# Peptides against a protein of PDB entry 5T59: the designs that were tried, part 3

Target 1, 112 residues: chain A of PDB entry 5T59
Amino acid sequence: TTPTMQSTSLLTEHLGYPPISLVDDIINAVNEIMYKCTNAMEKYLMQRNIIGKKDFSDEIKIGTAKLESLLENSVDKNFDKLELYVLRNILSIPSDLLEENRFRLLHHEKLV
Target 2, 90 residues: chain B of PDB entry 5T59
Amino acid sequence: EHIRFQRLVQVCNKALEESIRKLQSWEKIHECFPNYGQTREGIENLTVCQQQVIKLWSNLSRVEFDAIFHERSIEEKLNQLDDLINKARS

## One batch from the design tools (peptide; made by RFdiffusion4, then SolubleMPNN)

Design b1_p8_3_s3 (from b1_p8_3 with E4A E8S)
Fold by OpenDDE base, seed 2:
Structure b1_p8_3_s3 (fold): chain B 112 residues (1-112), chain C 90 residues (1-90), chain A 8 residues (1-8)
Amino acid sequence: as target 1 above (112 residues)
Amino acid sequence: as target 2 above (90 residues)
Amino acid sequence: DEIAELAS
């Protein structure tokens, strides 16, 4: 189920930041890591681009670009799933606690 | 009793593992370098590259995600959330 | 340096 505005507000108050901010941090981090990995691969292979009398620089550039694309697609798919799951099932408040009486209890507990 | 942070760690690990799976395939690596990979030296270089990038992926992810979790105090906050929910239901 | 680690 999709998180409600009420749930978001309560969680923002509890966390000190909007729930989406955590997900953003995670996704930004994995994207940075992804490109660090692919860049490292390219540099490593480009340092070893000549074998015998053949220069494989062009093939290496194309090949690493293909691997980058594969990784990008996989990261996008899997972390989209992660975002959905985290926001709906982890950073969420059960519907029964979003009722008026339970809502007051949550506020009361935080203030005590 | 505390379940949310455990779930967060689990889904993060799963996403990371599934994301790197394609690079764990030697066939996928080799097909990107069809001529380079036909040489002995090329195969050796690709083998080392594959092993090291997977290691790099794992190490960087561990360090960065732990930093995020710490900066956001997410374990504490999720544990508190679990406690609040359980208390409200009791 | 992660790049150096792989490239080394």
Scores: peptide ipSAE 0.087, ipTM 0.942, DockQ to the pose 0.274
Fold by OpenDDE base, seed 3:
Structure b1_p8_3_s3 (fold): chain B 112 residues (1-112), chain C 90 residues (1-90), chain A 8 residues (1-8)
Amino acid sequence: as target 1 above (112 residues)
Amino acid sequence: as target 2 above (90 residues)
Amino acid sequence: DEIAELAS
């Protein structure tokens, strides 16, 4: 079920913010975490770039970039799914309740 | 009774788990460092790096997501939403 | 400083 304008308005009133704002926070957070992880990996290995008489700096840089790309693709895929699921199934109002009854309940609860 | 927040936590955990799965593969890690990983010391470094980054991923996500949930009061709001829906249907 | 912890 696709969220409606009415649903969004009601949920915004209930939450105090638009539903999409929560999803934005989550996605922004995981992106930040992702790059912190990959940056940490590169730095860790670059501190250990010389083994014996060989310098592996170039290989490390390329390798960590590949891992970053791999992680980016996975994050994008999985959190796109998450966004759709959250907005459609968690932060949602059942269609049968998208009537005066649901609106009245929210209004009533605020007044009590 | 209250189901929405539980679902939110579940789908977040699932997304995080699925996202990090490729890094949990030693084969995938090793493939990115074909020559470095042919040395004993390189293997040791990669092993530690893999273990630590997975731990970092888990710890950071837990802390950051919990902070978001708290700042947005989402557990309370979702519980209230469940209650409102249940009340409307009864 | 998560990077420093991993790098240590």
Scores: peptide ipSAE 0.078, ipTM 0.941, DockQ to the pose 0.271
Fold by OpenDDE base, seed 5:
Structure b1_p8_3_s3 (fold): chain B 112 residues (1-112), chain C 90 residues (1-90), chain A 8 residues (1-8)
Amino acid sequence: as target 1 above (112 residues)
Amino acid sequence: as target 2 above (90 residues)
Amino acid sequence: DEIAELAS
């Protein structure tokens, strides 16, 4: 099953915001965390770039960039899966509730 | 009874754990620093860096995700959704 | 600082 316009409207009313907004918050947060982590790695290693009178600055910059790319790809893959799962299986309205007589339950709860 | 919020937490944790999996591999870390990692001091620095970034990832994600869940009142809303569904099916 | 110490 996939999210419908009706389910989105009902959930938006229930949540006070569109379901996608929660996913957006999660994805924005993990992206911010990701770049904080990679930036921290680069700066930590750049403070330790000289070993035995050899400067490893270029290798450190390239290496941390590669790790950032690996992390970006993994984050994108796993949180795309998360988005689909959340919208389809967590923030979803079962088909038996998507009937005219069942819509009142969500509306009634909001009014009470 | 209430299952949706538990599933949300589980899927978030799984996504976070799977995302950091590549950085947990020493082999992959070392491959990015082939010459730096051939020195004793370089290995020590990379080891500390790997351990600390994983901890930073875990700590930041816990704090930020908890803040999101609180600001969106998502546990309450998902519990209410479970209750509505159960009531409709009874 | 997160950058200097990586984790705090």
Scores: peptide ipSAE 0.089, ipTM 0.942, DockQ to the pose 0.360
Fold by OpenDDE base, seed 4:
Structure b1_p8_3_s3 (fold): chain B 112 residues (1-112), chain C 90 residues (1-90), chain A 8 residues (1-8)
Amino acid sequence: as target 1 above (112 residues)
Amino acid sequence: as target 2 above (90 residues)
Amino acid sequence: DEIAELAS
């Protein structure tokens, strides 16, 4: 099920930050890594752009761009799934704990 | 007993592995460089590039994700969450 | 260093 506002609030209190913030950090990190990788590939190949007497610079630039797009699509898809899973199954509070008595327990543990 | 952090690590690894899978395909790599990849030297360069970028991906992700987990104290917090849930159900 | 590592 989709996380409720109540669970988000409780988890925010527990974590010290909203659950989505963790996911944001992860996604931002992988995006940064992704572009570092593709940039590195391009530079590596561009340093090796001439084979024999033929210059493959244009092909390398286009090819690397295609790979970047491919990776972007894959990252987007897989980390969207990750976001859903984390928020629903990891950073989640079972419904029975969202009841009044269980809610008090969570607060009590924080205060003690 | 403590399961949530382990699951977090697992799904992160899975997402990373699935994401890089396309770059692990030699066919996909070669398709992007159809003429360059028809040369022996080009194939060699692409092979090295592919291998190294995959390693770079793995290394960077490990370092960065560990840093995030540390900064967010997520292992401790998730363990505490597990404990709270288990206690409430006992 | 990351690019250099790959480029090396």
Scores: peptide ipSAE 0.081, ipTM 0.941, DockQ to the pose 0.269

Design b1_p8_3_s4 (from b1_p8_3 with E5K E8A)
Fold by OpenDDE base, seed 1:
Structure b1_p8_3_s4 (fold): chain B 112 residues (1-112), chain C 90 residues (1-90), chain A 8 residues (1-8)
Amino acid sequence: as target 1 above (112 residues)
Amino acid sequence: as target 2 above (90 residues)
Amino acid sequence: DEIEKLAA
């Protein structure tokens, strides 16, 4: 079930930011980390590109690019799942609390 | 009583673990460097590279995610949310 | 060793 506008508004008020902002931070962070990892890998291997008078620079560049692609695909898949789970199951308000009386209670607790 | 923040941490760890799984496969690493990995020295370099990149992944993610959680005060906010929900159901 | 430095 997709989060409702009402739940988003209530959570935004509670959090001080929209729920999606937390997910965005997480996803942005992991993407940054991902490229730092692949960049470090490439640099490490490129410093060790010559073995037995053979230059493996081209193979290293291609290989690290392939690994980057694999990691990208995995990150995208897993963090898409994370986004859905967080927004639906963690940063969510149960339907019974979205009723009129319960809604007022949440506002009252927040503002008092 | 407080469950949401714990779940957040769990799903983050799960996503991170599953994301790095392919790099944890020596076979996958070796396949990307078919000729380089046929040399003794190449295998040694790839072994170290694989080990260190996995550590880098783990360390960076821990630091960055903790920073996010702190900046967003998410533990406190999720605990409060749990409390509000429990109170409303009482 | 850049990876080792970064991972430390």
Scores: peptide ipSAE 0.102, ipTM 0.943, DockQ to the pose 0.383
Fold by OpenDDE base, seed 5:
Structure b1_p8_3_s4 (fold): chain B 112 residues (1-112), chain C 90 residues (1-90), chain A 8 residues (1-8)
Amino acid sequence: as target 1 above (112 residues)
Amino acid sequence: as target 2 above (90 residues)
Amino acid sequence: DEIEKLAA
């Protein structure tokens, strides 16, 4: 079941923000964390770029870039799945309640 | 009774775990540094780097996600949603 | 180091 405009409106009223905003916060956070991690890796290794008489700076830069790409792809895949799951199964209203009960209950609770 | 917030936490943890899984592979790490990883010092540096980045990933995600959940009051809101649904079906 | 500092 895909979220409807009605579900989005009701949930926005309930949450005080659109459901997608929560997902956006999560995704933005993990992206920030991801780049902090990869940046830290590069800097750590670049401080240790010379072993013996050989400078491995170029290999380190290429290698860390590859790891960053690998992590980016994995983050994108897994958090796309997360987005779908959250919006479909967590921040969702059962279809049978959309027609009659959920709307009434939401208003009732606000008035109490 | 209250299930939605628990599911949110679970799916977040799963996504984080699956995302970092490739970096947990020593083989994947070593493949990115084929010559650097042929040296003793290189292996040592990569080992420390791998261990620390995984810890950093875990710690940062815990702190940031908890902050988001708090700022959005999502546990309370999801519990209320569960209650509303259960009440409607009672 | 930086990664250790951040991970702490």
Scores: peptide ipSAE 0.101, ipTM 0.943, DockQ to the pose 0.425
Fold by OpenDDE base, seed 4:
Structure b1_p8_3_s4 (fold): chain B 112 residues (1-112), chain C 90 residues (1-90), chain A 8 residues (1-8)
Amino acid sequence: as target 1 above (112 residues)
Amino acid sequence: as target 2 above (90 residues)
Amino acid sequence: DEIEKLAA
């Protein structure tokens, strides 16, 4: 089930922020982590670019870039799925409760 | 009773685990460094690099996600949501 | 090393 405007409004009131904001935080965090990891890999290997008499700097740069791409694609896929799941199944209000004016329940709870 | 926060943690962990899976493949790592990985020293460096980056991934994600969850008070909010839903259905 | 330092 796709989130409705009503559910978003109610959840925003409950959370103090729009549900998507949580997802955005998660996505931004994992992206930052991803690039920190790949950058660390490159630096680590570039410090070890000479083996014997051979300089593998070019191969390391290309290889690390390939790994970054692989990780990027995987992150995008998996966290797109996460976004959908969180918004649909976790940060969601059952339709039956929306129909029963759950809005009253949230307001009642705040007033009590 | 309280299920939503648990599910959030689970799906976050799953997404993180699935995302790093490609880097956990030695074959894929080696393919990216075909000549470097033909040397003993290169293999050693790649092995350490692979292990450490996976560890870094795990540590950073744990710290950052916990911080997000705390800042957003999401456990409390999701527990409250569960309670509200359960109450409404009773 | 750098990765270990970052991971710690």
Scores: peptide ipSAE 0.099, ipTM 0.943, DockQ to the pose 0.442
Fold by OpenDDE base, seed 3:
Structure b1_p8_3_s4 (fold): chain B 112 residues (1-112), chain C 90 residues (1-90), chain A 8 residues (1-8)
Amino acid sequence: as target 1 above (112 residues)
Amino acid sequence: as target 2 above (90 residues)
Amino acid sequence: DEIEKLAA
């Protein structure tokens, strides 16, 4: 089920931060890693751009750009799925417990 | 008893694995460098590059994700959440 | 090398 405002508030209180903040950290991290990987790949191959008497620099630049695009598309797809799953199924409160009972438990544990 | 953090780790690993899947394909790599990959030396360079970038992907993601999980205390918080839910249902 | 350096 879709997270409610009440669920978000309760989880924010529990976590000390909004649930979405964790997802944002994860997504930002993988994006940074992705570009580090593609940049490293390009630099590695550009250091090896000449074979025999032929310069493959242009092909390398185009090829690495294509690989970057492939990786970008895959990252976007898979981490969009991850975001939905985490927010709905991991950082979530079951709907049947979204009542005074759950709220009291959170308060009780916090006060003890 | 505690299941949410395990699920978080699993879905993160799955997303990382699926994301790098196409780079694990030699055919996909070779297709991006059609002339470069027709040379012996080019094939060797691409082979090493592919292996190393996959390793880099794995290592960086492990380090960065572990850092996030630690900074957010997410294992502890998710375990506590499991406990609260289980208690509420008891 | 760039990849080796980063991967290490």
Scores: peptide ipSAE 0.102, ipTM 0.942, DockQ to the pose 0.408

Design b1_p8_5_s1 (from b1_p8_5 with E8S)
Fold by OpenDDE base, seed 4:
Formats: C-alpha cells, sequence, structure tokens
Structure b1_p8_5_s1 (fold): chain B 112 residues (1-112), chain C 90 residues (1-90), chain A 8 residues (1-8)
C-alpha cells in the first residue's frame, strides 16, 4: 500500500530524516556511478580509436552514447521499482501500528 | 526477527544487477560498435572495456551504498523498527 | 588501462 502521511511522520521521527531521503541518496549515487562508468568507457575506447589505418572515433562516440542511454533507461526502471518497494515494504509501518494505542508506543520509545 | 535491512540490501543488489544486465550482453555491446567490433583489436578492446566497466559498477556501488547506509544508520534504524513492530505485536 | 585503474 501507499505510505501515509502518518507513517512518514513517524518514520521521519524514528530515522531522523524522511524516508525518501534515503532513496534520494541511493538514486543520486547510482546516477553518479552510471555516468562515471559510461565516461570511463568512452575514454578507454577513445584511447583505442585507431585500428590499423581506420579511425573509429565517431563510431565510438555514438556507440557509447547509445550504451549510456541504454543504461539510463535500465537504471530509471529498476530504481523506480526500488523506490516503491523500499517506501512501501521496508520503510513502512504496519497498519495495526498506526492505531492510536500503537502510535504511543513509538513515541514512548523515543521519550524513554 | 530482523528482516528489513536484509531486504534493503537485497533489493539494492537486485536493482544494481538488473541495471547492469544490458551492459553484460555482448550482443548489445557489439551492436553499438558494428564496425569497430568487426576488427580483432576492436573486439579485444570492447571485451576488456565491458569487463572493467562491470567491475567498476560493482565496486563503486558497493562503496557508495555502504557509505549511505552508514551515514543514515539505516541498519540500526531498521533493526529498531523490526523490534518495535515485533514488540507491538506481542 | 585507465578503466582498469578506475575499477581497482
Amino acid sequence: as target 1 above (112 residues)
Amino acid sequence: as target 2 above (90 residues)
Amino acid sequence: SEIEELAS
């Protein structure tokens, strides 16, 4: 199920930060890693752009760009799924704990 | 008992593995370099490049994700969450 | 290689 405002507030209190912040960190990290990888690929191949008497620089640039796009699409897809799963199933509070009496338990633990 | 952090690690690994899967396909790589990949040296270069970028992906993700988990104290927090939930249900 | 150094 979709996270509620109540669960978000409780989790924010528990974590010290909003649950989405963790996901943001993860996604930002993988994006950075992704571009580091594709950049490294391009540089590596561009250093090896001449085979015999042929210059493959243009093909390498186009090819690495295609791979970057391919990776971007895959990252977007898979980490969108990750975001949903984390927020719904990991950083979540069961509905029974969202009851008033259970709500007190979470606060009580913080105060004691 | 403590399951949430384990699941977090699992889904992160799964997302990383699924994301890099396309680059693990030699066919996909070769398709991007149709003429370059028709040369012996080109194939060799692409092979090394493919292998190394996958390693780079793995290494960077491990280091960065571990850093995030540490900075966010997420293992401890998720374990505490598990404990709270279990306690509430008992 | 450059990429190997980065991957290490």
Scores: peptide ipSAE 0.084, ipTM 0.940, DockQ to the pose 0.369
Fold by OpenDDE base, seed 1:
Structure b1_p8_5_s1 (fold): chain B 112 residues (1-112), chain C 90 residues (1-90), chain A 8 residues (1-8)
Amino acid sequence: as target 1 above (112 residues)
Amino acid sequence: as target 2 above (90 residues)
Amino acid sequence: SEIEELAS
């Protein structure tokens, strides 16, 4: 289920930042890594673009772009799943602890 | 006792592994370079490229994710969360 | 190569 406002507030207080911020960092990082990988691949192959007096530059550019697209789609899919899992199952507070008395207990423990 | 951080690491690794799977396929790589990959040198270049990009993916991910986890103190925070939950249920 | 250097 979707995290509640109450759980988000409690976790934000506990973490010092909203839970989504961690996920954002992870997703931003993998996106950066993804483009570094595809850029490196293109550069490597473009340095080796001529074979047997044939220039494969155009094919290399198209091919690396295709691989980039494949990787983008996979990253998007898998890290969307990751986001949901992390926010729902890792950075979450069990519903039984979101009751009034338990809420105060968690808040008290944080402040003490 | 402490389970949340371990799960975080596991799901991150899984997402990374699943994301790079298509690049691990030689067939997928070769399909993107149909003429280039028909040459001996092209195959050699693509082979090296594939191997190195996978390593780059793995290495960069390890370094960057560890940095994030450290900067966010997430292991400590998740352990504390586990402790708080366990204490509340005791 | 550039990619090898980056990966190492």
Scores: peptide ipSAE 0.085, ipTM 0.940, DockQ to the pose 0.360
Fold by OpenDDE base, seed 3:
Structure b1_p8_5_s1 (fold): chain B 112 residues (1-112), chain C 90 residues (1-90), chain A 8 residues (1-8)
Amino acid sequence: as target 1 above (112 residues)
Amino acid sequence: as target 2 above (90 residues)
Amino acid sequence: SEIEELAS
């Protein structure tokens, strides 16, 4: 079920913040982690760039960039799915509870 | 009774697992370093790098996501939401 | 690990 304005308002009141804020935190965190990982990987290999008489620095830079791109694409895809699922199925109010009587109950319970 | 927080953890773990899957493929790693990976020492370096970065991914994700969940009090809030829904449907 | 240190 697609979130409604009413649902968002109720959840914001309940959570103390808009539901999207949690998703934003998660996505921002994984992006930061992703670049920390790829940066560390590049540094690790660049410290080991010479084997025998050959310098592999250029190949390492290109290779790690490719891996970063692969990871970026995967993160984007999977966390887009996560965002939709969380907002629709976890941080959501079932439609049957948005009826007048059920809505009142939810609001009443919040205030009590 | 309480299901929403469990679902949140599950979908987060799934997203993290699916995201790192490409880096778990030795073949894909090797393809990115075709000449470097033809050397014995290069293979050794790539192997260690792959293993360590996957562990780093897992550890950082666990720490950061747990921090977010704590700061947002999301387990408590989702449990309360479950309770409200169950009460309304009773 | 070494890569953890590099990530910091």
Scores: peptide ipSAE 0.631, ipTM 0.951, DockQ to the pose 0.931
Fold by OpenDDE base, seed 5:
Structure b1_p8_5_s1 (fold): chain B 112 residues (1-112), chain C 90 residues (1-90), chain A 8 residues (1-8)
Amino acid sequence: as target 1 above (112 residues)
Amino acid sequence: as target 2 above (90 residues)
Amino acid sequence: SEIEELAS
């Protein structure tokens, strides 16, 4: 089932923040980590760009850019799946709890 | 009883593992550096680079994700959610 | 490692 406005509101009240905020934190973190990794790779190899009499700087720059793109695509795909799963199956409220009597239960717990 | 936080950790680990899989392929790495990787010294540099970046990926993700989970109190909140659901169905 | 230092 797809998250509803009602479930989002209830979860926001419960969490103290919208469910999407957690996912955003996760995705922002992995993106930061990704670019730290690729940047470090480029720096590492550029410090070792000359082998013998040949300068491989151009190849290193192109190669690391290709790896970055490859990693970007993989991160995007896998964390899009993660976002859907988390919002649908983890940060979700079963339909039976969205009924009037169950709705009161969630609010009651916050008020007590 | 408490299942949601466990699932969150599992799906995060899976996403991280699947994301780094391409960098774990030596063939993929070598393809990006076809001439550099034909030299002995180049192979050595690429090998060390690959190994270290994979470890960096793992270490950074562990630290950052744990920090997020702590700051968002997500384990406690998800456990409470599980309890509420179970209570409602009892 | 060196890459860790380069990333920081």
Scores: peptide ipSAE 0.637, ipTM 0.951, DockQ to the pose 0.935

Design b1_p8_5_s2 (from b1_p8_5 with E5K)
Fold by OpenDDE base, seed 1:
Structure b1_p8_5_s2 (fold): chain B 112 residues (1-112), chain C 90 residues (1-90), chain A 8 residues (1-8)
Amino acid sequence: as target 1 above (112 residues)
Amino acid sequence: as target 2 above (90 residues)
Amino acid sequence: SEIEKLAE
C-alpha cells in the first residue's frame, strides 16, 4: 500500500527528517555521479579525437551524448523503482502498529 | 532481527548495477562510435574508457552513498525501527 | 586513473 500521512509523521519523528529526504539524497547523488561519468568520458575521448589524421570530434560528441541518454533513462527507471520500494517496504510502519494502542507505544518508546 | 538496512543496501546496489548495465555492453558502446570504433586506436581508447568509467561509477557511488547513510544515521534508525516493530509484536 | 581525474 501507499505510505499514509500517519506513517510519514511517525517516521519523520523517528528519523528526524521525512523519509523522502533520504531518497532525495540518493537520487541527487546518483544523478551527480552520472553526469560526472559521462562528462569524464567525453573529455577522455576528446583528448583522443584524432586518429590517423582524421578528426572524430563530432562523432565523439554525438556518441557520448547518446550514452548519456542511455544512462539517464536507465537511472530514472531503476531509481524510480528504488524510491517506491524504499518508501513502501523499508521506511514503512506495519498497519498493526498504526492502531491507537500500538501508536502510543511507538511514540512512548521514542520519548523514553 | 535487523533486516531493513540490509535491504536498503541491497536495493541501492541493485539499482546501481542495473543502471550501469548498458554501459557494460561493448556492443552499445561501439554502436555510438561507428567510425571511431573501426580504427584500432579508437577501439583501444573506447575499451579503456569503458573500463575506467564503470570503475568510476562504482567507486563514486560507494563513497557517496556511504556518506549519505552516515549523515542520515540510517543504519541506526532502521535498526531501531526493526527493534520497535519486533518489540511491539512480542 | 585518468577518467577519475577528469571527473574531479
Scores: peptide ipSAE 0.640, ipTM 0.952, DockQ to the pose 0.934
Fold by OpenDDE base, seed 2:
Structure b1_p8_5_s2 (fold): chain B 112 residues (1-112), chain C 90 residues (1-90), chain A 8 residues (1-8)
Amino acid sequence: as target 1 above (112 residues)
Amino acid sequence: as target 2 above (90 residues)
Amino acid sequence: SEIEKLAE
């Protein structure tokens, strides 16, 4: 099920931040890591660009760019799935607790 | 009892593992460097590069994600959420 | 590793 405004509000109160903020942190982190990895790969290979008096710099640049794109696509796909799962199944409140009586109980317990 | 944080860790690990899977393929790596990879020295360089970057991916992810979880107090908050839910259902 | 150093 899709997160509701009500659940988002309750979770924001509980967490001290909107649930999406956690996901944003995770996604931002993995993106940073991704580019650090690909950048390091390029640097590593560019330091080893000459073999047998042949300069492979152009091939290395193109190749690392391809790997970066490949990784980008995979990261986007998998962490989009992660976002959906986290928001729906982890940072979520069961529907039965969003009913009027249960909602009040949860809210009351949070404030006490 | 407490299940949400465990699930969070599991999904994060799964996403990280699935994301790096393509780089774990030697064939895909080699395809990106068709001429470079036809040299002995090139193959050696690519092999080391592949191994090290995969380790880097794993290490950086562990450190950064743990930092996020700590800063957001997410284990504690998710445990509390589990407790609240269980209490409400009792 | 060298890659780690290059990522710094």
Scores: peptide ipSAE 0.643, ipTM 0.952, DockQ to the pose 0.936
Fold by OpenDDE base, seed 4:
Structure b1_p8_5_s2 (fold): chain B 112 residues (1-112), chain C 90 residues (1-90), chain A 8 residues (1-8)
Amino acid sequence: as target 1 above (112 residues)
Amino acid sequence: as target 2 above (90 residues)
Amino acid sequence: SEIEKLAE
């Protein structure tokens, strides 16, 4: 089920931050890592751009750009799935515990 | 008893693994460098590059994700959440 | 590795 405002509020109180903040950190991190990897790859190959008498600089630039695009697409897909899973199944409160009586229990535990 | 943090780690690892899978394909790598990869030296360079970047991906992600988990105290918080839920169900 | 250094 989709997270509710109630669950978000409870989890925010519990975590000390909104659940989405954790996901944002993860996604921002992987994006940074992704571009570090592709940038390093380009630099590595550009240092090795000449083989024999041929200069492959243009091909390397185009090729690394293609790989970056492939990686971007894969990262986007997989971490979108991750976001949904984390928010729905990990950083979530079961619906039966969001009822009034159970809600009070969780809230009370935090205050006591 | 405590399951949520384990699941978080698992889903993160899965996402990282699935994301890098395309770079693990030599065929896809070679397709991006059709002429460069027709040379012996080019193949060698691409092979080393592929290997090193995959390792870099793994190492950076491990360090960065662990840092995030620590900063957010997520293991402790998720364990507490598990405990609260289990207690409520008792 | 070399690529690690390039990523720094």
Scores: peptide ipSAE 0.638, ipTM 0.952, DockQ to the pose 0.933
Fold by OpenDDE base, seed 3:
Structure b1_p8_5_s2 (fold): chain B 112 residues (1-112), chain C 90 residues (1-90), chain A 8 residues (1-8)
Amino acid sequence: as target 1 above (112 residues)
Amino acid sequence: as target 2 above (90 residues)
Amino acid sequence: SEIEKLAE
């Protein structure tokens, strides 16, 4: 079931923030972590760029860029799935609770 | 009784694990450094780099995600949601 | 680890 405006409003009231805000935090965090990892990899290898008489700096830069792209694609794919799942199945209100009598229960619990 | 927060943690872990899977492949790593990886020293460097970055990924994600969950009080809020749903269905 | 320091 796709989240409705009504469910979003109710969840926002319950959470104190819109459900999408949590997902945004998660996605922003993993993106930051991803680039920290790839940047660290590049720095580590660039400190070890010369083997024998050969300088591998160019290969290292290209290689780490490829790894970054690989990781970026995987992160995008998997966390897009995560976003959909979280919003639909975790941060969601079952349809039976969207009835009038169930709304009263939610409001009652908040007031008590 | 409480299931939503557990599911959140599970799907986060799954997404993290699936995302890092390709970096766990030595073949994929080596393919990115075809000449560098033909040297003994290069192989050693790549091996250590791969191992350390995977650990870094795991450690950073754990710390950052836990911080998010805490700041958003998501465990408590999801438990409350579970309780409301269970009460309504009882 | 060294790479952790590089990530800082």
Scores: peptide ipSAE 0.639, ipTM 0.952, DockQ to the pose 0.935

